# Ledger of designs, part 266: peptides against a protein of PDB entry 3V4L

Target 1, 386 residues: chain A of PDB entry 3V4L
Amino acid sequence: GQPLAKDKVALLIGNMSYWEHPKLKAPLVDVYELTNLLRQLDFKVVSLLDLTEYEMCNAVDEFLLLLDKGVYGLLYYAGHGYENFGNSFMVPVDAPNPYRSENCLCVQNILKLMQEKETGLNVFLLDMCRKRNDYDDTIPILDALKVTANIVFGYATCQGAEAFEIQHSGLANGIFMKFLKDRLLEDKKITVLLDEVAEDMGKCHLTKGRQALEIRSSLSEKRALTDPVQGAPCSAEALVRNLQWAKAHELPESMCLKFQCGVHIQLGFAAEFSNVMIIYTSIVHKPPEIIMCDAYVTDFPLDLDIDPKHANKGTPEETGSYLVSKDLPKHCLYTRLSSLQKLKEHLIFTVCLSYQYSGLEDTVEEKQEVNVGKPLIAKLDMHRGL

## One batch from the design tools (peptide; made by RFdiffusion4, then SolubleMPNN)

Design b2_p26_1_s2 (from b2_p26_1, 12 letters changed)
Fold by OpenDDE base, seed 4:
Structure b2_p26_1_s2 (fold): chain B 386 residues (1-386), chain A 26 residues (1-26)
Amino acid sequence: as target 1 above (386 residues)
Amino acid sequence: APAQPVMGVIELDEEEYEKYKKEEEE
């Protein structure tokens, strides 16, 4: 019979905004596009941008809680990284310069933990450099991996090589994701699919002799990303997994705010990523005596580190939201919350209505506090211990 | 000198980028 997944879970991490290292751009697009493709494949996807070491550890721990016997686990990482002694290290955004293994997440440690969950398939897609880090002489004493015959690594580059992103006009895929996205939906054994992606990358003149996909697999069964999820969640563990994923992806409900002046504002929410939310405000009713009217959001929790200069923009793009702008309502003010994993408390903020009456020169302000609880990933309390 | 590996950036001009897009259609 066709292989069945008990469930399918993916963790996607894109690190771009490094503190002490060159900033990247491709991980934004790559995580977004891969999220949309994996959702079409019935994956429960957690997508996270710009994680610290601590936040990455917590993201992996929460991902491991979603894994169980016969579940397909996929980990994607795009960012800086290195490979020492056959161990792959993902570099967090807060990693010092130089970084070492003590500042990074070891992929083989994550694989060990996934093997303890008795997963049906373990897929690692690593869009990172595989050069040796000369600042890290640590030989990790890793415990021997179990022989589970359900492991696939897709490395964006060869051992000892760099991975590259292509920058043009501010929005481009990484080289690996460019070719992966075109084949990811194919009903093929995952190792065959990745081999075809490797052939496509090998045809590209730009990548030829610079970057080539490497596949490492111990996959004894015909497993595909297209493999159907086993029917209704009959186990307590499957119910818990569904609830945890749903909890991490619940948006606040849209609100209609009514001000004393008779202005009505619609407050809406959109998810760009599991830790990135767009807030948008629109004027849905205005009395005719009010000639100008704007609805600003302000007084955000300090943990979110929101610069007011980047809030309340006339376009999603001016907030740095280029990917979801097509799915957003037009004629709003937009604010991008890019660090929801840092939110310790409920998301409480102020909606400030600024307006002018016909024949009055002075602007009037009315304020209303809004509590939307813990949106998206903030429900998992990934900041616990900071 | 000791090197720390980082992801490389390939900046393409408009002509190079349009060429890179067309290589997917062949």
Scores: peptide ipSAE 0.371, ipTM 0.874, DockQ to the pose 0.744
Fold by OpenDDE base, seed 3:
Structure b2_p26_1_s2 (fold): chain B 386 residues (1-386), chain A 26 residues (1-26)
Amino acid sequence: as target 1 above (386 residues)
Amino acid sequence: APAQPVMGVIELDEEEYEKYKKEEEE
């Protein structure tokens, strides 16, 4: 019969804002576009930007809880990385300089844990360097992998080579994601799809002699990312998995705030990623005697590390939100919360209305506290243990 | 000196970037 997935789950990690290493840009676009494509393929997608070592470990642990017998698991990583002795290491944003294996996540350890879940398919898409790290002489003694014949690695580059991003005045994809996105929706065996992506990358003049896709596969069955999910979630485990995923992607409801002066504000929320949310405020009603009126958000939890200089912008782009700006309402003030994984408590903040009456020189302020609970990924309590 | 591998950057000018975009439509 046609192969069926019991479910389809993806974890996408894009690390860009390194503390001790060069900052990247492509992982932002790559994680966003891949998220949208995998959602069209009926994947449950968790998309995370700029994770520390501890946050990456917790994201992998939560991903492994969503895996079970016959589930398709996909891990995508874009960021700094290296390969020592055939082991791939993903570099967290808090990694020291120099970084070592003790500061990094080993992909083969994640694969071992995925094999213990009896998954139907394991796909790794690794957009990172595969050069040796000369500062790391550790030979990881990994246990022998099980022969499960359901593993596919797509490496953005060859063994011992660098991967590259393209920087221009605008946002661009990484080289791997550029070619992957055009093929990803095709109803083909995943190894055939990646082979076509490798051919397309091989035609590009920019990549020629610098970067080439490597495919490692033990996939004995015809499995595709297009394979349908088996029926309605009828197992207790499938219901739990669906509920866990739904909790991690639940946005706060839009609110209408009413101030004593008679101004009404619409407060809205949009997800850019599972750990990145945009708050927007708009004036929906203003008395005619009020000549100027702005609604600022302030007093955020300290754990979110929000710089007030980047809050309350007149455009989404001024907050660093370039991707979801088309789906946002116009004529708002925008604030981007980029570290929702760090939120230990409920998201409580203040909406401050600043306004001026006709014929008065002084500005008046009214404030309302808003509690929106735990938005998006903050519902998973990724910090349980600190 | 021991090298720590980092993601490489390819800077494109406006003409090279437009060419890079058109190679997606063919």
Scores: peptide ipSAE 0.369, ipTM 0.873, DockQ to the pose 0.700
Fold by OpenDDE base, seed 2:
Structure b2_p26_1_s2 (fold): chain B 386 residues (1-386), chain A 26 residues (1-26)
Amino acid sequence: as target 1 above (386 residues)
Amino acid sequence: APAQPVMGVIELDEEEYEKYKKEEEE
């Protein structure tokens, strides 16, 4: 019969905004596009940008809580990385220069923990360098992996090689994701799909002799990313998983704020990623005696590290939100919250209405405090380990 | 000298980038 997944769960991490290392651009587009494709494949997707070491550890721990017997687990990573002695290390954004294994997440350690969950399929898609780090001679003492015939690695590059992104005037995919996205929806065994992606990448002139896809698999069964999820959640664990994922993707409800002057503001929320939310404000009613009015958001929790100079922009693009701008209402002020994983408490902020009456030179201000609870990934409480 | 591996960047101009897009459609 056709294989069934008990459920399908993906963790996607894109690291770009490195503190001590070269900035990347491709992971933004790659994580976003892969999220949309995996959602069409009925995956529960957690998508995260720009994680610290601590935040990456917690994201992996929360991902492992979503895994169970017969669940398909997919981990995607795009960012800096290295491979020492056949162990793959993902580099967090706060990694020192030079970084070592103690500052990084070992993919083979994550695989060990996934094998303890008795997963139906384990897929790793690693868009990072596989070159040796000469600053790290540590041989990780990995416990012996269980012999499971359900592992697939898609490496963006060969062992000992670099991976590349293409930068131009705009946004582009990384080389691996460029070819992967065109095949990902095909109803094929995942190893056959990745072989076709390797053939497509091998035709590209820019990649010849620089980067080639490597597939490492123990997968003995015909399993595909298209495999249907087994129907009604039959276990208490499946219900808990569905509820946990749903909580991590719950946006605040849009609200209408009414000010004493008679101005009405619509406050809305959009998700770019599981840890990135856009707040937008629009004037939905204005008395005719008010000639000008703007609705600013301010007084955010300090943990979010929001620079007021980057808040309340006239376009989504001015906030750094290029991918979801088409789905946002026009003629708003936009604020991008890019670090929702840092939020310990409820998201409380102030909406400030600045307005002017006809025939008065002085600007008037009214303020309302708004509590929207814990949005998106902030519900998972990724800080519980301290 | 000891090297730390980082993701490589290939910078393309707009003409090179539009060429890179078309090489996939053939």
Scores: peptide ipSAE 0.371, ipTM 0.873, DockQ to the pose 0.753
Fold by OpenDDE base, seed 5:
Structure b2_p26_1_s2 (fold): chain B 386 residues (1-386), chain A 26 residues (1-26)
Amino acid sequence: as target 1 above (386 residues)
Amino acid sequence: APAQPVMGVIELDEEEYEKYKKEEEE
């Protein structure tokens, strides 16, 4: 019979906005497109951008809580990284310059913890450099990994090599994701699928002699990302996994705010990633005696580090949201909340209406406080270890 | 100082980028 997964869970991390290192662009598009593809494959996907060391550790811990016997686990990482002595290190956005293993997440430590869960498949897709870091002479004494035949590594580059992103005037995929996206939905053994991706990438003139995909596998079974999930979630553990995933993806409901002047505002919410949300406001009713009115959002929690200069934009693109702009209502003001993993409390903010009456020179302001609870990933309390 | 291993950048112009996109459709 076809192999069955008990469940399918993916954690995708894209680090771009480094504090002390060169900024990247490709992880934005790559995490977004891979999220949509893995959702079509019935994966429970958590997608996170721009994580600190502490936030990455907590994201991995929450991911490991979703793993169990016969579950398929996929970890994708795009960002800076290195490989010392066959150990792969993912670099957080707050990593110092120079960074060391003590500032980074070791993929082989994550693999050890995944093997303790008796997972049905472990897939690591690592879009990072594999060059040695000469500032880190630490040889991690990893405990002996269990001998399991369910591990697949797709490395975007060869051992000791650099990985590259392509930059142009617009948004582009990274080199690995460009070729992976075209084949990811194919009903093939995951190692055969990745071998075909390696052949396609090997034809590209830009990558020849610079970057080549490396596949490392112990996978003895015919397992695919297309393998169906075993039945309705009948176990208590499967129900808990479904509830925990749903909790991390629950958007606030759209609201209609009514002001004393008779103006009505629609307040809406959209997810770009598990930690990135767009707030949008639109005027849906205006009394004829009001000649001008503007609605803006303000007074956000300090934990979100929102610059007011980047809030209340006339387009999603002016907020840095290029991917979901087609799915958003037009003629709104848009605000991008890019750090929902920092939110310790409920998301409380103010909607302010500024308006002018016909024949009055002075502007009038009305304010309403809005509490939307904990949106998306903020429901997981990724700060509980502080 | 030896550069830390960071993701490399390949800059493409618009003509090179349109060639790179067409390699997805063929």
Scores: peptide ipSAE 0.366, ipTM 0.871, DockQ to the pose 0.714

Design b2_p26_1_s3 (from b2_p26_1, 14 letters changed)
Fold by OpenDDE base, seed 5:
Structure b2_p26_1_s3 (fold): chain B 386 residues (1-386), chain A 26 residues (1-26)
Amino acid sequence: as target 1 above (386 residues)
Amino acid sequence: APAQPVMGQIKLDKKELEEYEKLEKE
């Protein structure tokens, strides 16, 4: 019979906005497109941008709680990284310059913990450099991995080589994701699929001799990303996994705010990533005696580090939201919350309406406080260890 | 000092870039 997954879960991390290192662009598009493809494959996907060391550790710990016997686990990482002595290190956005193993997440430590869960498939897709870091002389004494035959590594580059992004003015995929996306939905053994991606990358004259995919696998079974999930969740653990995933993807409901002047505002919410949400406001009703009115959002929690200069924009693109802009309503003011993982409390903010009556020179303001609870990833309380 | 291993940047010319963008839409 076709292999069955007990469940399918993926963690996607894209680090771009480094504090002490060169900023990247490709991880934005790559995490977004891979999220949409893995959702079509019935994966429970958590997608996270720009994580600190502590936030990355917590995201991995929450991901490991979703893993169990016969579950398919996929970890994707796009960002800076290195490889010392066959150990792969993912670099957080707050990593110092120079960074060392103590500032980074070791992929082989994550693999050890995944093997303890008796997972049905472990896929690592690592879009990072594999060059040695000469500032880190630490040899991690990794405990002996269990002998398991269900591990696949897709490395975006060869051992000891750099990975690259294309220097583009617009939105473009990274080199690895560009070729992976065309084949990811194919009903093939995952190692065969990745070998075809490696051939496509090797045929492209733009990437040939610059970057080459390396596949490392112990996979002795015919496992595919297309393998169906075992039917209705009959176990308590399967229900818990479904609830935990649903919490991380629950948007606030759209609201109609009514002001004393008779203006009505529609407040809406859209997910770009599990930790990135767009808030949008629109005037849906205005009394004829009001000649001008503007609605803006303000007074956000300090933990979100929202610059007011980047809030209340006339387009999604002016907020830095380029991917979901087609699905958003037009003629709104837009605000991008890019760090929902930092939210400790409920998302409480103020909607302020500024308006002018016909024949009055002075502007009038009305304010309404809005509590939307914990949106998206903020429901997982990734800060519980502080 | 040896540079830390960071993700590199490939600069494409205008034609290479148009070809790269075309391969994303097919």
Scores: peptide ipSAE 0.328, ipTM 0.866, DockQ to the pose 0.565
Fold by OpenDDE base, seed 3:
Parts: C-alpha cells; structure tokens; sequence
Structure b2_p26_1_s3 (fold): chain B 386 residues (1-386), chain A 26 residues (1-26)
C-alpha cells in the first residue's frame, strides 16, 4: 500500500543575528519559504529565528513532544555550524568566540531521541558549514544509533567544506534552499528528490565547485514528504499533538479600540514566524474635527528588547519585515516583535493615540492598555526553569 | 589564528546577481 504518515512535524531554525560571529541573511528567507512549502505538504511547522543555546534546546524538546510512532519528523537548520568526527554541531546566536561542542547542539543526539520516539521518517536538512572546528578537541562519545532504516540527511555542503550565502542587497535564498524549493513538492522518494537537487546545484555555474549537496541515507522504504497523513486524529496522542501545535500558532484576535475623542483604531496581528509577530494599527474612524491622528504601540515587556526606533513604522519593511508585507493591510503603523520565545508573561502593551483638533496647535494623547495573552510560541513557555 | 568555521559569503557581480535573481523567479 502507499506509505502513510501518522502525522508530519517539522522544526525549522534560522540563526542570523549572532552576537560574537558574522551576521547572516539567507536563513530569514530560507526558513520562511520552507515553512510555506512544508505547510502545503500538511506538515505541522514550528519556524524559529535567532535562538540562544537554551532556546534551541527547548525548541528541540518541544519538537520531540510532537513526535511519536510512525510520525514523520523533519529538522531544518540554517546558520553557522561545524562537523567534528562525523558529528554535526548547530551554533546558537549566543555562542561564544571561540565556540565549542558544549555551546552547540549535536544533531546526532537529536537523531537518537527521534529514534526513541519510533518515528516513521527522520529527515535532517543542514544548511551550515561542515568544516572542522579546531578550537573544539572534544571527541563526542555518542551511543550507537539504532538501525531504524528511516534516516535521511541532506547536507548543504560536502564534508570539510563551507556552506555559502549570496551577498544580496535584497531578499535572496541560500544556495541550498534555492534548489531545494523547486523540487520539495514533488511526489518522489525523499532521497530521489534530494539527488535531483544535487544535480541542479551541480549544473548551475554559480554553485559548481563552490558548494555541493551530500546525501546520507539509510532509508529502506519508499517514503516521500508528500505521503498522506493517516486519517482523522483518532488517538488521544494525536489529539494532544494537534492541540500543542495549534497553541503555538494562535494569533491574537483583531481588536477595535474606541478612544474618548471618538477615534476608532483597528489593532491587528500577523505571524511572520512562530516567534515573530507583526502588530499593525489603522485609523478606521476619525471625527471631522480631528485633522491628524496616529496610533502608536509602546510599553512592551522588557523581555522582548523592543527598540522604539524600529517600532511604529509606515511600512512593514522599515521594521525588518520583508516577507509578509504583501499579506498585511496598507496604510498602517507596523511594529515587529522578533523574540516571542523570550516572553515569560502575557503580552501587555499600550496603544497611544496622538491627535490634533482643527484650530488647536497642541497635540492631545489618549492611552489604552491592551492584553493579548501569550501569542504564538510564547504559549509553549520555552523559558520554563529560568 | 585558526578561523572559526562560519558560513561563507559569495559576492556576485551585477551580471551574476541578475542571473541569480532570474533563477529565483523561475
């Protein structure tokens, strides 16, 4: 019969804003585009940008809670990384300089934990360097992996080589994602799909001799990312998994705020990633006596590190949101919350209406506090224990 | 000093960039 997945779950991590290392750009576009493609494939996708070591560990733990017998698990990582002794290390944004294995997540440890869940398929897509880190002399003593015959690694580069991004002024994919995205929706065995991606990278003169895909597989069955999910969630475990994923992706409802001056504001929310939300404000009603009015958002929780200089912009792009701008309403003020994983409490903030009456030079302000609960990934309490 | 293994940056010329952007739209 056709292979069936019990469910399909993906964790996508894009690290760009390193503290002690060169900043990247491609992981933004790569995680976003891969999220949209995997959603079309009926994956439950958690997409996260710019994670610390602790946040990466918690993201992996939450991902492992979504895994069970016969579930397809996909881990994608784009960022800095290295390979020592055949072990792949993902570098968190807070990693020191130099970084070592003690500051990084070992992919083979994650694979071991996925094998304990009796998963139907384990796919790792690693868009990172595979050079040796000479500052790390640690020989990982890994336990022997189980022979599950359901493992696929797609490495963006060869062993001992660098991965690359293209220096672009605009939005551009990394080299790996550029070729992967064109084939990802094909109804093919995942190893055949990745082999075709490797051929496309090898034919392109821009990538030829700079970066080549390596495929490592023990996959004995014909499994594809297109494999259908088995039926309605009839098991208690499948229901719990669906509820856990849904909680991590609930946006706040749009609000209509009414001010004493008679101005009405619409407050809206959009998800860019599981940990990145855009807030937008629009004037939906204004009395004719008010000549100018703007609705600013302010007084965010300190844990979010919101710079007021990047808040309340006339375009999504001025906030650093280049991807979802087409789906946002026009003529708003926009604010990007990029670190929702850091939120320990409810998202409480102030909407400040600044306005001017006809024939008065002075601006008037009215304020309303708004509580939107825990948006998106903040519902998972990824900081449990701090 | 040994370099930390960081993701590399490819600088494309204007023509290579136009070709790269074309391949992203196909």
Amino acid sequence: as target 1 above (386 residues)
Amino acid sequence: APAQPVMGQIKLDKKELEEYEKLEKE
Scores: peptide ipSAE 0.312, ipTM 0.863, DockQ to the pose 0.576
Fold by OpenDDE base, seed 1:
Structure b2_p26_1_s3 (fold): chain B 386 residues (1-386), chain A 26 residues (1-26)
Amino acid sequence: as target 1 above (386 residues)
Amino acid sequence: APAQPVMGQIKLDKKELEEYEKLEKE
């Protein structure tokens, strides 16, 4: 019969905004598009941008809590990385220059922990360089992997090579994701699907001889990303997994704020990623005696590092939100919260209404404090231990 | 100095870029 997944869980990490390394662009689009495709495949997807070493460790730990016997686990990473002695290292955004294995996450350590969960399938999609890091002479002593015959690695590049993004002024996929996205929904054994992606990349004139997909697999069974999830959660562990994922993806409800002047504001929330949320405000009612009014958000928690110069923009794109802008209501002020994993407390902020009466020169202000609890990934307390 | 391995940047010319953008819309 067709294999069944007990469940499907994916962790997607895109690191771009490096402190001490060249900034990237492709991981933004790649994580977003892969998230949408994996959701169509009934994956529980956690999508995270710009993680520190500590935040990456916690994201992996929370991902491992979602894994259990017969669950399909997929880890995608896009960012800087290297390969030393057959071990793949993902580079966090706070990694020093030069970085070493002690500053990075070893993929083979994650694989070991996934094998302890008795997973049905382990897929790693690594959109990073596979060059040796000459600044890291550490030989990791890894325990021998179990013979589970359920492992697939898709490497964006061949052993000892660089991966590339296209230097574009606009949004574009990385080379790997460009070809992967076109085939990801196909009902094929995952190794066959990746082999077809490798052929497409090898036929393309732009990518031929620049980057080549490498597949490393021990997968003995015909397993696909399209394999159906086994029905209603019959186990306590499956219920816990569903609850943990649901907590990480709960948006605040939209609010209608009423001011003393009679202005009504709609406050809304949208998820771009599991750690990135857009807040938007709109004037839904204005008394006729008020000639002008604007509703802006301010007084965010310091942990979010919100620059007021990038808040309260007339378009989503001016906040850096290029991906979800089509799904947002028009004629709002927009603010992008890009680091929800840093939020230690409830998200409390101020909505300030600035307005002018007909025949008065002076601007009047009214303020309301809003508490929306812990949105999205902030419910997982990924900062526990900082 | 030993090179730190980082993700590379491909610069496309205008024609290569138009071809790349076409392949993203197919």
Scores: peptide ipSAE 0.322, ipTM 0.863, DockQ to the pose 0.589
Fold by OpenDDE base, seed 2:
Structure b2_p26_1_s3 (fold): chain B 386 residues (1-386), chain A 26 residues (1-26)
Amino acid sequence: as target 1 above (386 residues)
Amino acid sequence: APAQPVMGQIKLDKKELEEYEKLEKE
């Protein structure tokens, strides 16, 4: 019979906005597209952009809490990285220059912890460099891995090689994700699927001799990403996992705000990633005596580091939201909250209505405070321990 | 000096770029 997954869980991390290193672009598109594909495959997906070391550790810990016996776990990482002595290190956005193993997350340590969960399948998709870091001479003392015949590594590049993104002015995938996305939905053993991706990358003259996919696998069973989830969650652990994932993906409800002047505002929310939310405001009712009115959001929690100059834009694209712009309502003001993992408290902010009456030159303002609780990933308290 | 390993940037020419963009839409 076809193998069944007890559940399917994915953590996707895309690091781009490095403090001390070259900024990347591809991880934005790669994490977004992979999220949509894995959701079509019935994965519970946590998608996170631009994590610090501490935030990455907490994201991995929360991911490991979603893993259990027979669960399929997938970790995707796109960003800077290196490989020393066969150990893969993911580089956080706050990593110093030079970075070392103490500043980075070791994938093989995560694998050890996944093996302790007795997972049904462990897939690592690593879109990062595998070049040796000469600034890190640390030999990782890894505990002996269990012999589990359920591990698959898809490395975007060969051992000792660099991974690349294409320098484009627009949105583009990384080299690995470009070929992976076309095959990912195929009902094939995951190692066969990745071998086909390797062939496609090897046939492309743009990537040939620059980057090649390496597959490392112990997978003895015919397991696919298409393997169906075993029916209704009958275990207490499966119920907890479903609730935890649902909690981390709950958007605030859309609100209708009524101002004293008789203006009504729709306040809406959209998820771009598990840690990235778009707030949008629209005027849904305006008295005829009001000639002009706009609804601005302001007074965000300091933990979010929201620059008012980047808030309240006339287009999603002006906020840096290029991916979900098609699904957003038109004729709004848009604000992008890109760091929801930093939110320690409830998301409380002010909606400020600025308006003008016909025949009056003076602008009038009305304000309402809005509390939307903890949106999306902020419900997991990924800052616990700071 | 030892190089910090970072993800590389491939600069495509205009023709290579048009071909790459075409392969994203297929």
Scores: peptide ipSAE 0.326, ipTM 0.865, DockQ to the pose 0.588

